Peptides against a protein of PDB entry 2N1D. Designs and how they scored, part 117

Target 1, 169 residues: chain A of PDB entry 2N1D
Amino acid sequence: EVKVKIPEELKPWLVDDWDLITRQKQLFYLPAKKNVDSILEDYANYKKSRGNTDNKEYAVNEVVAGIKEYFNVMLGTQLLYKFERPQYAEILADHPDAPMSQVYGAPHLLRLFVRIGAMLAYTPLDEKSLALLLNYLHDFLKYLAKNSATLFSASDYEVAPPEYHRKAV

## One batch from the design tools (peptide; made by RFdiffusion4, then SolubleMPNN)

Design b1_p23_5_s4 (from b1_p23_5, 13 letters changed)
Fold by OpenDDE base, seed 4:
Structure b1_p23_5_s4 (fold): chain B 169 residues (1-169), chain A 23 residues (1-23)
Amino acid sequence: as target 1 above (169 residues)
Amino acid sequence: DKKENEEFIKTLKELLEKIKKLL
């Protein structure tokens, strides 16, 4: 199994995220004020501003693109708690052609990295390429940890209305 | 290593194309 280590700074957030939704019956406010696309763009710009070589810049771009696409594929089927499914259905109805990376934000993006390790084990990557990819993924996670105060907040969640609870039954 | 990085980028591009087909 390919293991992607989540920074210790972000592990408590995963618990809080789970608690807010499953126990407190709250929903992340959608569309996100800062969506996945913007987070990835900020990361790419951050990496480019640090004096990287051209090859490193291109690698970052491809990694960012990969994370984005993987998120868009995985969000609806793998990253949502049961309580969030009615919300997702509503989003799909309202925005059928919009990529979910433009709708969802940091908490759901972080959930991807809990699952990504197991999925990478089934990719046709050689050991060397996989190691390099893992390095970039960990680097991105470090970036999320560094900016966690602005990216992860309980204030981005709200109590689901009574009408929603009926749909979630 | 420049050659190593180029090969890595190529691999990522190929992987990305495979992911896009899942959309």
Scores: peptide ipSAE 0.231, ipTM 0.805, DockQ to the pose 0.469
Fold by OpenDDE base, seed 2:
Structure b1_p23_5_s4 (fold): chain B 169 residues (1-169), chain A 23 residues (1-23)
Amino acid sequence: as target 1 above (169 residues)
Amino acid sequence: DKKENEEFIKTLKELLEKIKKLL
């Protein structure tokens, strides 16, 4: 299996995220103050500011586009805890044509990288392309770690109201 | 290196198109 290594700094957040939702019965505030689209855009701009104006820049753009699209595909079916499903249904009802990358934020984006490794194992990528992709994915994760103080906070969650708790596990 | 990057980008584009079909 293809292994995507999560930075050690971000591993505790995955546990905190899980705890906030499943045990404390909180919900990430939606729409996110900083959505996935914005995070990916900031990363791309960060890479461009480092002097990558050739093929490397184009590669970053394609990687960002791939992460975005994969997130939009995977969010509803693979990245949500059961407790979050009513919230997702409400979002779909209110914004049926909006990509989820414009609604959700860093915590849900990070959850994608827990699953992406297994997915990549079944993609028809040659060994060199896979290695390059993994390098970019790890680079992006390092970027998330560097900005973790602003991207990951328990204050972005709120206790779900009693009426919500009744319709969710 | 440049040729490899171009091939990589092409591969990513193809993968992206496949992902889009899942939306």
Scores: peptide ipSAE 0.237, ipTM 0.809, DockQ to the pose 0.444
Fold by OpenDDE base, seed 5:
Structure b1_p23_5_s4 (fold): chain B 169 residues (1-169), chain A 23 residues (1-23)
Amino acid sequence: as target 1 above (169 residues)
Amino acid sequence: DKKENEEFIKTLKELLEKIKKLL
C-alpha cells in the first residue's frame, strides 16, 4: 500500500477544517480567493525560480498537472463532507463548465492528500516512478506547510445561512 | 538518472491522460 505522509504542521489544520464545517456549520467561501490552480502555479514557479534543470522543471509541470486533474476528479465524490454537498450542487449549477480547481482552495486541496495514497495503489506505476512521484508529492506538502499561515485561515470560512441548513437535510 | 527521469515523465503523461478521461 502507498503511504503519503502529511506534515505534522498541517494535521491540526485538517482537524480545524473538519470542525469549522461539521461542528460550527460554516462553509469555505467560494469561489476561493486563492484557488487550487493558483496554488499549483505558485508552487511550479517557486520550483522554477530555484534553478532547477529543464528536465526537473518539466517533471514539476507534469506533477502539478496531475495533482490538478486528480483534484478535479476526486473533489465531488471523495473530498467533501456531507454538510458541503448543497454548496457543491450550487457551484455546479453556477459554474457547469468550470473545473473545481478554479473554484476551491487550499483546504480542499489538502484533503486530497489524505486520500491520494490509497488511490495511487491502483495506478499502473512501477516502483521507481511511484517513489519519484511520492517525493514530489511530499515536496509539495512541505511547500504547503511553509505557506500554511497564508493558505489556511478560519477567516476564509463563514457561517452558513439558515436557508442553507434546510437544504442540508 | 536522465533516462530514469524521462521514463518517469512518460509514465506521468500516460497517467494524466487516463485521469483526463475521468473528467
Scores: peptide ipSAE 0.233, ipTM 0.807, DockQ to the pose 0.409
Fold by OpenDDE base, seed 1:
Structure b1_p23_5_s4 (fold): chain B 169 residues (1-169), chain A 23 residues (1-23)
Amino acid sequence: as target 1 above (169 residues)
Amino acid sequence: DKKENEEFIKTLKELLEKIKKLL
């Protein structure tokens, strides 16, 4: 089993995110003010500004691209709570060709990393490549933790209207 | 080390192509 460790600084946020949606019946404001694409771009630029070697820079770009693609594949089927399903359906109806990485933000991206370990267990990566990938994933999570004050906020959520409750359980 | 990184990048590119087919 491939285990991706979530930084302790971000674990409380996962609980808050779950509580806001499932118990308080709130929804993350969509489209996100800062979407997954922008977060990944900021990370890549941050790494490039650190004076990395060319090979390390290329590796970061591929890791970022991989995270984006996995997010776009997994968001609708694996990362949403039941209460969020009607919202997702509305997004698909209004923006059928938009990748979800341009719609959703940091909270949903963080949810991916709770699941990504199991996903990587079925990849054809050799042991050395998997170890390197895990290092980059943990580095990215460290970046999220460092910038958590600007990326994760309860103010990005809003109470769902009564009409929405009729569509969701 | 450089050769290992190049092989790693190649592997990631192959993985990315497989992921794109799932979209």
Scores: peptide ipSAE 0.234, ipTM 0.807, DockQ to the pose 0.432

Design b1_p23_6_s1 (from b1_p23_6, 7 letters changed)
Fold by OpenDDE base, seed 2:
Structure b1_p23_6_s1 (fold): chain B 169 residues (1-169), chain A 23 residues (1-23)
Amino acid sequence: as target 1 above (169 residues)
Amino acid sequence: MKKENEEFLKTLKELLEKLKELL
């Protein structure tokens, strides 16, 4: 299996995220104040500002696009805890044509990287391409870690109302 | 563009197209 290493700084957040949702019965506030699209855009711009205006820039753009697409495909089926499903259904009803990368934020994006390794194992990537992709994915995760103070906060969650609690366990 | 980078980009683009079909 393809291993995508999560930075140690972000591992505790995954636990906190899980706890906030499943145990404390909170929900991430949607639409996100800073959505996945904006996070990816900021990363791409950050990489460009570092002087990557040639082949590396093109690769970054494609990787960003890939992360976005994977997120949009996987969010509803793979990245949500059971408690979050009614919220997702409401989002789909209100915004049926909006990509989820415009709605959800950093916590859900990070969840993607817990699953992405297994998915990549079944993609038609040669060893060299896979290695390059992994390098960019790890680079992006490092970027998330560097900006974790602004991207990951328990204050972005709120206690679900009683009526919601009755909809989900 | 280096040959290896071109192949990488081509593969990524192909993956993206396949992913779009799942949306």
Scores: peptide ipSAE 0.141, ipTM 0.744, DockQ to the pose 0.398
Fold by OpenDDE base, seed 1:
Formats: structure tokens, C-alpha cells, sequence
Structure b1_p23_6_s1 (fold): chain B 169 residues (1-169), chain A 23 residues (1-23)
């Protein structure tokens, strides 16, 4: 199994996110004010501004593209709590052709990194390529931790209305 | 570009194409 380490600064947020949804019956406000696409774009621009080599810049772009694709594939089937299913169904009905990376935000993106390790174990990446990818993934997670004050907030959640509770048991 | 980096990028691009097929 591929081990992706979540920064200690972000682990408490995963617990808070779970509590807000599952116990407090809140929903993340959709569409996100800052969606996954914008977060990844900001990261890529941040890396480019650091005076990286051309090879490193190209690798960052491919990693960002890969994260986006993994998120879009996995969001609906692997990253949602049971309570969030009706909300997801509503999003699909209203925006059937929109990628989920344009709808969801930082909390759901962070959930991907809890699962991504197991997913990468089945990729055709050789050992050296996998090590390089892991370095970039950890670098991205470090970026999320650095900007956690603006990316993760309980104020981005709202109490689900009574009508929603009837749909989500 | 170093050969190792070229191979890494090639592999990432192939992985990306496989992911797109799942969308």
C-alpha cells in the first residue's frame, strides 16, 4: 500500500469536517466559493512564482491535472458521506455536465488524499515515478496546510433544512 | 531534460489519459 501522510495541521480538520456533516447534519455550501479547480490553479501559480526549473514546472502541471481527474472520478462514489448523497444528486440534476472540481471545495479535496494512497497502489507507476509523485503530493498537502486558514472554515457549512433530513436518513 | 524526468512525465500523462477514460 502507498502511504500518503496528511500534515498534522490538517488532521483535526478532517475530524471537524466529519463531525459537521455526520453529527451536526450540516452541508458544505455548494457551489463552493473557492472550488477545487481554483485551489489547484493557485498552487500551480504559486510553484511557478518560486523560480522553478522547466522540468519541475511541467511536473507540477501534470500532478495538478492528475489530482483534478482523480477528484472528478472519485467524488461521487468514494468521497461523500451518506448524509451528502441527496445534495450530490441535486447537483447532478442541476449541473449534469459540470465537473465536480468546479462545484466542490477544499474539504472534499482533502478527503481525496485520505483515499489516494490505496488508489495509487494499483497504478502502473514504477517505484521511482511513484516516489516522485508522492513528493509532489506531499508538497501540495503542505501548501494546503500553509493556507488552511483561508481554505478550511466551519462557516462554509450550513444546517440542512428539515426537508433535506427526510431525504437523508 | 533529464531522462528520468522525461520518463516520469510520460508516465503521468499516460495515467492522466486513463483517468479521463473513467469520466
Amino acid sequence: as target 1 above (169 residues)
Amino acid sequence: MKKENEEFLKTLKELLEKLKELL
Scores: peptide ipSAE 0.146, ipTM 0.745, DockQ to the pose 0.366
Fold by OpenDDE base, seed 5:
Structure b1_p23_6_s1 (fold): chain B 169 residues (1-169), chain A 23 residues (1-23)
Amino acid sequence: as target 1 above (169 residues)
Amino acid sequence: MKKENEEFLKTLKELLEKLKELL
């Protein structure tokens, strides 16, 4: 089985995220002020600025593309709490052709890494390729941890209106 | 580029193509 370790610094945020939505009945503001596409682009640029070789830069771009695609596939079916389902339905209606990586932000992206390990176990990756991928995924998670103060904030959530609660039954 | 990196990129690209089909 494939195990992706979440940095200890980010684990409390996962709890806060859950609490804001499930217990406090808040919703992450959509479309995100800083969406997944932007976060991944910033990471890629960060890696480029550190003087990586062309080959390493290419690998980073492919990993970023992979994370984006995986997020877009997994968001609707695996990454949402039950309370968020009506919001997701509304987003699909308003943005039928937009990938969810252009709509959602850092909290939902982080949720992907809680699930990605189990999903990677079913991918046709050899041991060496899997190890390399895991290294890049952990590197990205470290990046999220370093920038956690700006990427993860309770101020990005708002109390759901009463009419939303009626939809969330 | 090292052979290991080439193999990694090849498999990653193939995985990406499969994921795109699910979008």
Scores: peptide ipSAE 0.133, ipTM 0.740, DockQ to the pose 0.396
Fold by OpenDDE base, seed 4:
Structure b1_p23_6_s1 (fold): chain B 169 residues (1-169), chain A 23 residues (1-23)
Amino acid sequence: as target 1 above (169 residues)
Amino acid sequence: MKKENEEFLKTLKELLEKLKELL
């Protein structure tokens, strides 16, 4: 298994996220005020503003595109808690052709990195390519940690209405 | 561009294309 290390600053948030949804029966407000697309765009712009070489810029763009695509593939099947399933179904009904990276935000994006390591083990990447990819993934996680105060907040969640609880049974 | 970077980018692009097929 390929291990993707989550920054220590973000580990408490994963617990809070789990608690808000599973224990407190809250839902992340959708569509996200700051969606995954915007977060990735901000990261790419941040990297480009730091005087990177051309090859680094191209690599960042591809990594961002990869994260986005992987998120869109994995969100519905791997990243949701059971309590979030009715909400996801409603989103699909209302926005059948919209990528989930335009709907969901930072908390769900972070969940991807808990799972991504195991999935990368089954990809046809050689050791060098895998190492480079991991470096970029860790760099992105560092970016999330640096901006965690603005990206992760309990105020982005709300108590699910009684009607929702009936659907989640 | 270094050969190592070229190979990495190629691999990454190929991986991305495979991911798109899963949508």
Scores: peptide ipSAE 0.155, ipTM 0.749, DockQ to the pose 0.406

Design b1_p23_6_s2 (from b1_p23_6, 7 letters changed)
Fold by OpenDDE base, seed 2:
Structure b1_p23_6_s2 (fold): chain B 169 residues (1-169), chain A 23 residues (1-23)
Amino acid sequence: as target 1 above (169 residues)
Amino acid sequence: DEKKNKELLETLKLLLEKLKELL
């Protein structure tokens, strides 16, 4: 398995996120106040403001685009807890053509990086190529950690109503 | 230097495309 290192600052959040939804039966408020698109945009702007060359700027754009598409593909099938399924179904019904990166936020984006390591294990990448990709992924994760105070908060969750519990498995 | 940067960009693009294909 390819190891994607999650910053230590974010590991406790993964536990809290799981607890809020699975045990406390809460839901992340949707649409997110700060969605994945905006997070990625902020990251790109942050990298561009660091005085990078045109080539590095292009690379950042590609990474952002890749993460966004990866998230949009994976969210519905791989990143949701069972309790979140009815909420997701409602989102799809109300916004069938909207990418999930415009709906969901940082917590779900972070879940993506928990899964990506296993996916990369099936990719026939040479050592140098894999290292390059991992470097960019880790760089982004470091950015999330740096901004974790504003991106991750239990206040973004709310207790699901009783009628929702009846829909959830 | 520019050659190395170009190679890096092409590699990254290729990697991301390959990743997308696995999804």
Scores: peptide ipSAE 0.040, ipTM 0.638, DockQ to the pose 0.441
Fold by OpenDDE base, seed 4:
Structure b1_p23_6_s2 (fold): chain B 169 residues (1-169), chain A 23 residues (1-23)
Amino acid sequence: as target 1 above (169 residues)
Amino acid sequence: DEKKNKELLETLKLLLEKLKELL
């Protein structure tokens, strides 16, 4: 099994995120005030500001592009709790052509990294190649942890209205 | 150093493409 290490600072948030939605019946406010696209852009700019060479800058761009694409593919089928399904359906109806990286935010992006390890286990990658990919993924996760105070907040969630509860049942 | 960075970029692209194949 390939393990993607989640920073300790972010592990409690995964629990809080789960609790807010599944037990407290809240929903993350959509569209996100700070969506996945903006988070990835900020990360890329952060890495570029560290004085990387052109090639390293391009590598960061590829990582960002990869994470974005992976998120957009996985969000609807793998990253949502059952209670969030009606909300997702409404988003698709209202914005059928919009990538989910423009709608969802940090909490859902973090959920992606809980799943990616299992996916990597099925890749025909040698040890060195796998380590390289993991290093970049971990680097991004460290960035999320560093900015966790601004990216993750229970105030971004709200109690679902009664009408929503009828749809969720 | 530039050669090393170029190799890293190419490797990363390949890895990301392989990941997409699993989706």
Scores: peptide ipSAE 0.039, ipTM 0.633, DockQ to the pose 0.488
Fold by OpenDDE base, seed 5:
Structure b1_p23_6_s2 (fold): chain B 169 residues (1-169), chain A 23 residues (1-23)
Amino acid sequence: as target 1 above (169 residues)
Amino acid sequence: DEKKNKELLETLKLLLEKLKELL
């Protein structure tokens, strides 16, 4: 069993995100004002500004690349609530070749870390290697928590129109 | 110090590649 700990500050947001979509029937505005690519870039720049060595900078770049790839693969199949499926289908139709990290934002990125633990359980990693990876993932989550006031807001959601409800059966 | 950084980088790359294989 592999557990990725979500910062306590962000746990209430996961509940609010769920409530906005599933109960209030709202949708996150797409394309995101600040997409996953931008968030990851800001994180990388933040780490570089801390005066890290070149090797440590390269490690951050690899972490960013890994998170981006993981998000792009997992978004459509694992991270969406049922109510969001029509919106996703529309995005795919309009932008078939665009990576989802350029479309979606912080809320969906955070959902990724709820699922990653189960995926890591199937990875043949020794305990030391797994702990090292988890440290980097937790460092990124800590960054999200520090910037939560700007990254997570109910104002980024809007009530789905009646036409959308007909599609979301 | 440099050895530790190189080892960390190599480990991270391997871990991320393994993760990609599962996706």
Scores: peptide ipSAE 0.041, ipTM 0.638, DockQ to the pose 0.504
Fold by OpenDDE base, seed 1:
Structure b1_p23_6_s2 (fold): chain B 169 residues (1-169), chain A 23 residues (1-23)
Amino acid sequence: as target 1 above (169 residues)
Amino acid sequence: DEKKNKELLETLKLLLEKLKELL
């Protein structure tokens, strides 16, 4: 079993996110004002500004690329609540060629890290390799926590219109 | 030291590729 620790600052947000969507029947505003691509770019730039070596800078770029690809594959099938399915269908219809990392934002990105631990458990990774990957993932999560005030807000959600409720489960 | 850094980067690439294969 692989455990990805979510920072304490972000744990309450996961509950709020779930409540906003499933119980209050709200939707995250799409396309996101701050999308996943921009968040990852800001993280990479943040790491580069810290005076890292060329090798460390390269490693950060690889981590960013990996997280982006992982998000784009997982979003539609693993990260959405049932209530969000009609919204996702509309996004696909309006933007069929756009990666979801350009549409969705921080809340959905955070949901990815709830799932990644279980997926890593199915990989035959040695202890040292797993520890290395976890260190990079935790470093990114710490960055999200540090910038949580600007990345996570209930004001980014809106009440779904009555017409939407007829389409949603 | 340089060899260790290169090994670290290669390990990271392998880990990310393995993650993609699980999707």
Scores: peptide ipSAE 0.037, ipTM 0.629, DockQ to the pose 0.449

Design b1_p23_6_s3 (from b1_p23_6, 8 letters changed)
Fold by OpenDDE base, seed 2:
Structure b1_p23_6_s3 (fold): chain B 169 residues (1-169), chain A 23 residues (1-23)
Amino acid sequence: as target 1 above (169 residues)
Amino acid sequence: MKEEAKEFLEALKELLKKIKELL
C-alpha cells in the first residue's frame, strides 16, 4: 500500500465524522452548503493567486479535475457508511444527473484520501510519477488542513429522523 | 508541456483508469 499522509489536524475530524454518522446516527446536511466542486475551485484559485507559471497552473487544473473525477467515481461505492446509504439513494432519485461533487462536501472529500493509498497500490506507476502525484495530493491535503475550521464542523450534521432510522441500521 | 506536468498527467490518468477497472 502506498502511504498517503493525512495531516495531523484532520485526523481527529475523521474520527468525529465516523462517530457522528455511525454511532450518533446523524447525517451530513445535503446538498452541502459548500460542495466538493466549490472546494476544488477555491483551491485552484488559491494556487493560481500565488504567481504560478503557466505549467504549474495547468498541473493544478489537472489535479482538480482528477480529484473531482476520482471523488465522483468513488463516492457511492467506497466512501459512504452503511447508515448513509438511504440518503444517497434519495439523492440519486432526486438528482439523477448531478455529479456527487455538486452534492457532497468536505467530510466526504476527506474520506477519499483515506482510500487513495490502497488504490495507488494497484496502479503500475513508475517511482517518479508516483512521487509527483503524491506531492500534489499532499499539497491539496495541506490546503484542507489550513482551511479546516471553515470546512469541517459538526454543525453540518443533523440527527436523522425516526423514519430514516427505519430504513437504515 | 513541461516534463513534470506531463508525468503528473500520465500518472493521474493511469490512476483513474485503474480505479475504474476495480469498480
Scores: peptide ipSAE 0.088, ipTM 0.687, DockQ to the pose 0.655
Fold by OpenDDE base, seed 1:
Structure b1_p23_6_s3 (fold): chain B 169 residues (1-169), chain A 23 residues (1-23)
Amino acid sequence: as target 1 above (169 residues)
Amino acid sequence: MKEEAKEFLEALKELLKKIKELL
């Protein structure tokens, strides 16, 4: 089995995110003020500014592309709480061709990394490739932790309107 | 570094392939 360690700085946020949605019946404001695409772009620029090799730039680009695709595939089926499903349906109806990485933000991106470890257990990767992948994933998580004050805030959520409650579980 | 980048890319490809198969 594969374990992806979430930084200690971000673990409390996962609890807060769950509480805001499931107990307080709030929704993350969509479209996100800072979407996943923007977060990944900032990360790429951050990494590129610290290196001066073509190989490093190439690797960063592939990491960003991979995380983005992974997020877009997983969001609708794996990353949403039941209460968020009507909101997702509305997004699909209004923006059927938009990738979810352009709609959702940091909280949902973080949820992705809670699931990735279990998913990797089903993927037959050689030891060296797996170790390398984990190193890059942990590096990105460290970046999220470093910028957590900007990326994660309860003020990005709002109480769902009464009519929404009739649609949601 | 070049070899590492190549192996990472292969790992990502396998990851994405498996994700699609499990959905």
Scores: peptide ipSAE 0.089, ipTM 0.693, DockQ to the pose 0.714
Fold by OpenDDE base, seed 4:
Structure b1_p23_6_s3 (fold): chain B 169 residues (1-169), chain A 23 residues (1-23)
Amino acid sequence: as target 1 above (169 residues)
Amino acid sequence: MKEEAKEFLEALKELLKKIKELL
């Protein structure tokens, strides 16, 4: 397994996210007030504001595009807890052509990076390519950690209604 | 720097390809 280090600032949030949904039976409010697309755009703008060269700007754009695509591919099958499945089904029914990066937000985006290490173990990447990829992923995670106070909040969750519970069993 | 960006893109593409194969 390839180790993708989650910043210490974000580890408690992963626990809280899990607890809110699986134990407290809450759901993240959808569509997200600040969706993954917006978060990635903010990251790109942040990186560009640091005086990046043209080459660095290109790299940032590719990182954003890659993370977005990775999220959109993985969300439905790998990132949801069982309790969230009915909600996802409703989203698909209402918005069949919308990318999930426009619907979901920071908590689900963070879950993506918990899984990526295992996925990297199956990739035939050379050492240099792997190191480069990891560097960019860690840089993005560092950004999430720096902005965690604004990106992650229990107030973005709400208690699921009784009718939802019937769907989830 | 440009070469670095290209290498990253290739790495991501390879990752995504492998992920899709696992799904």
Scores: peptide ipSAE 0.088, ipTM 0.696, DockQ to the pose 0.659
Fold by OpenDDE base, seed 5:
Structure b1_p23_6_s3 (fold): chain B 169 residues (1-169), chain A 23 residues (1-23)
Amino acid sequence: as target 1 above (169 residues)
Amino acid sequence: MKEEAKEFLEALKELLKKIKELL
């Protein structure tokens, strides 16, 4: 079984994220003030500032590109709670050609890593390739944990208006 | 390091390909 370990620092946030949306009927403010693209860019710059070799820089760029693509593919079908579906529909209508990595932010990006383990189970990856991939993914998750105070905040959510509730039934 | 990066890229591409096929 392929398992992606979420840092302990971020597990409580996943619960809070779920609670804010599903129980408190709030929505993450869109478009995000800090979108997935910017988070990935910051990560890449952080890695480059550590004095990495050209090869490491190349690897980081590919990791960023891969996570971005993975997010854009998975967001609409795998990462949303039912209550968020009307909001997503409005985003698609208003921005049909925009990648979701330019709209959504850190909370939804974190949800991606809850699902990736199951997706990896469908891929014919050898043990070496799988281990390498997991190492890079865990490195990124560690980065999110280190920056969790600025990336994850309940203040980025707001109570959905009554008109939204009518759409969500 | 170059070989490692190549292996990661190949693995990631395979993952993304499979995901797209499932959706």
Scores: peptide ipSAE 0.087, ipTM 0.689, DockQ to the pose 0.663

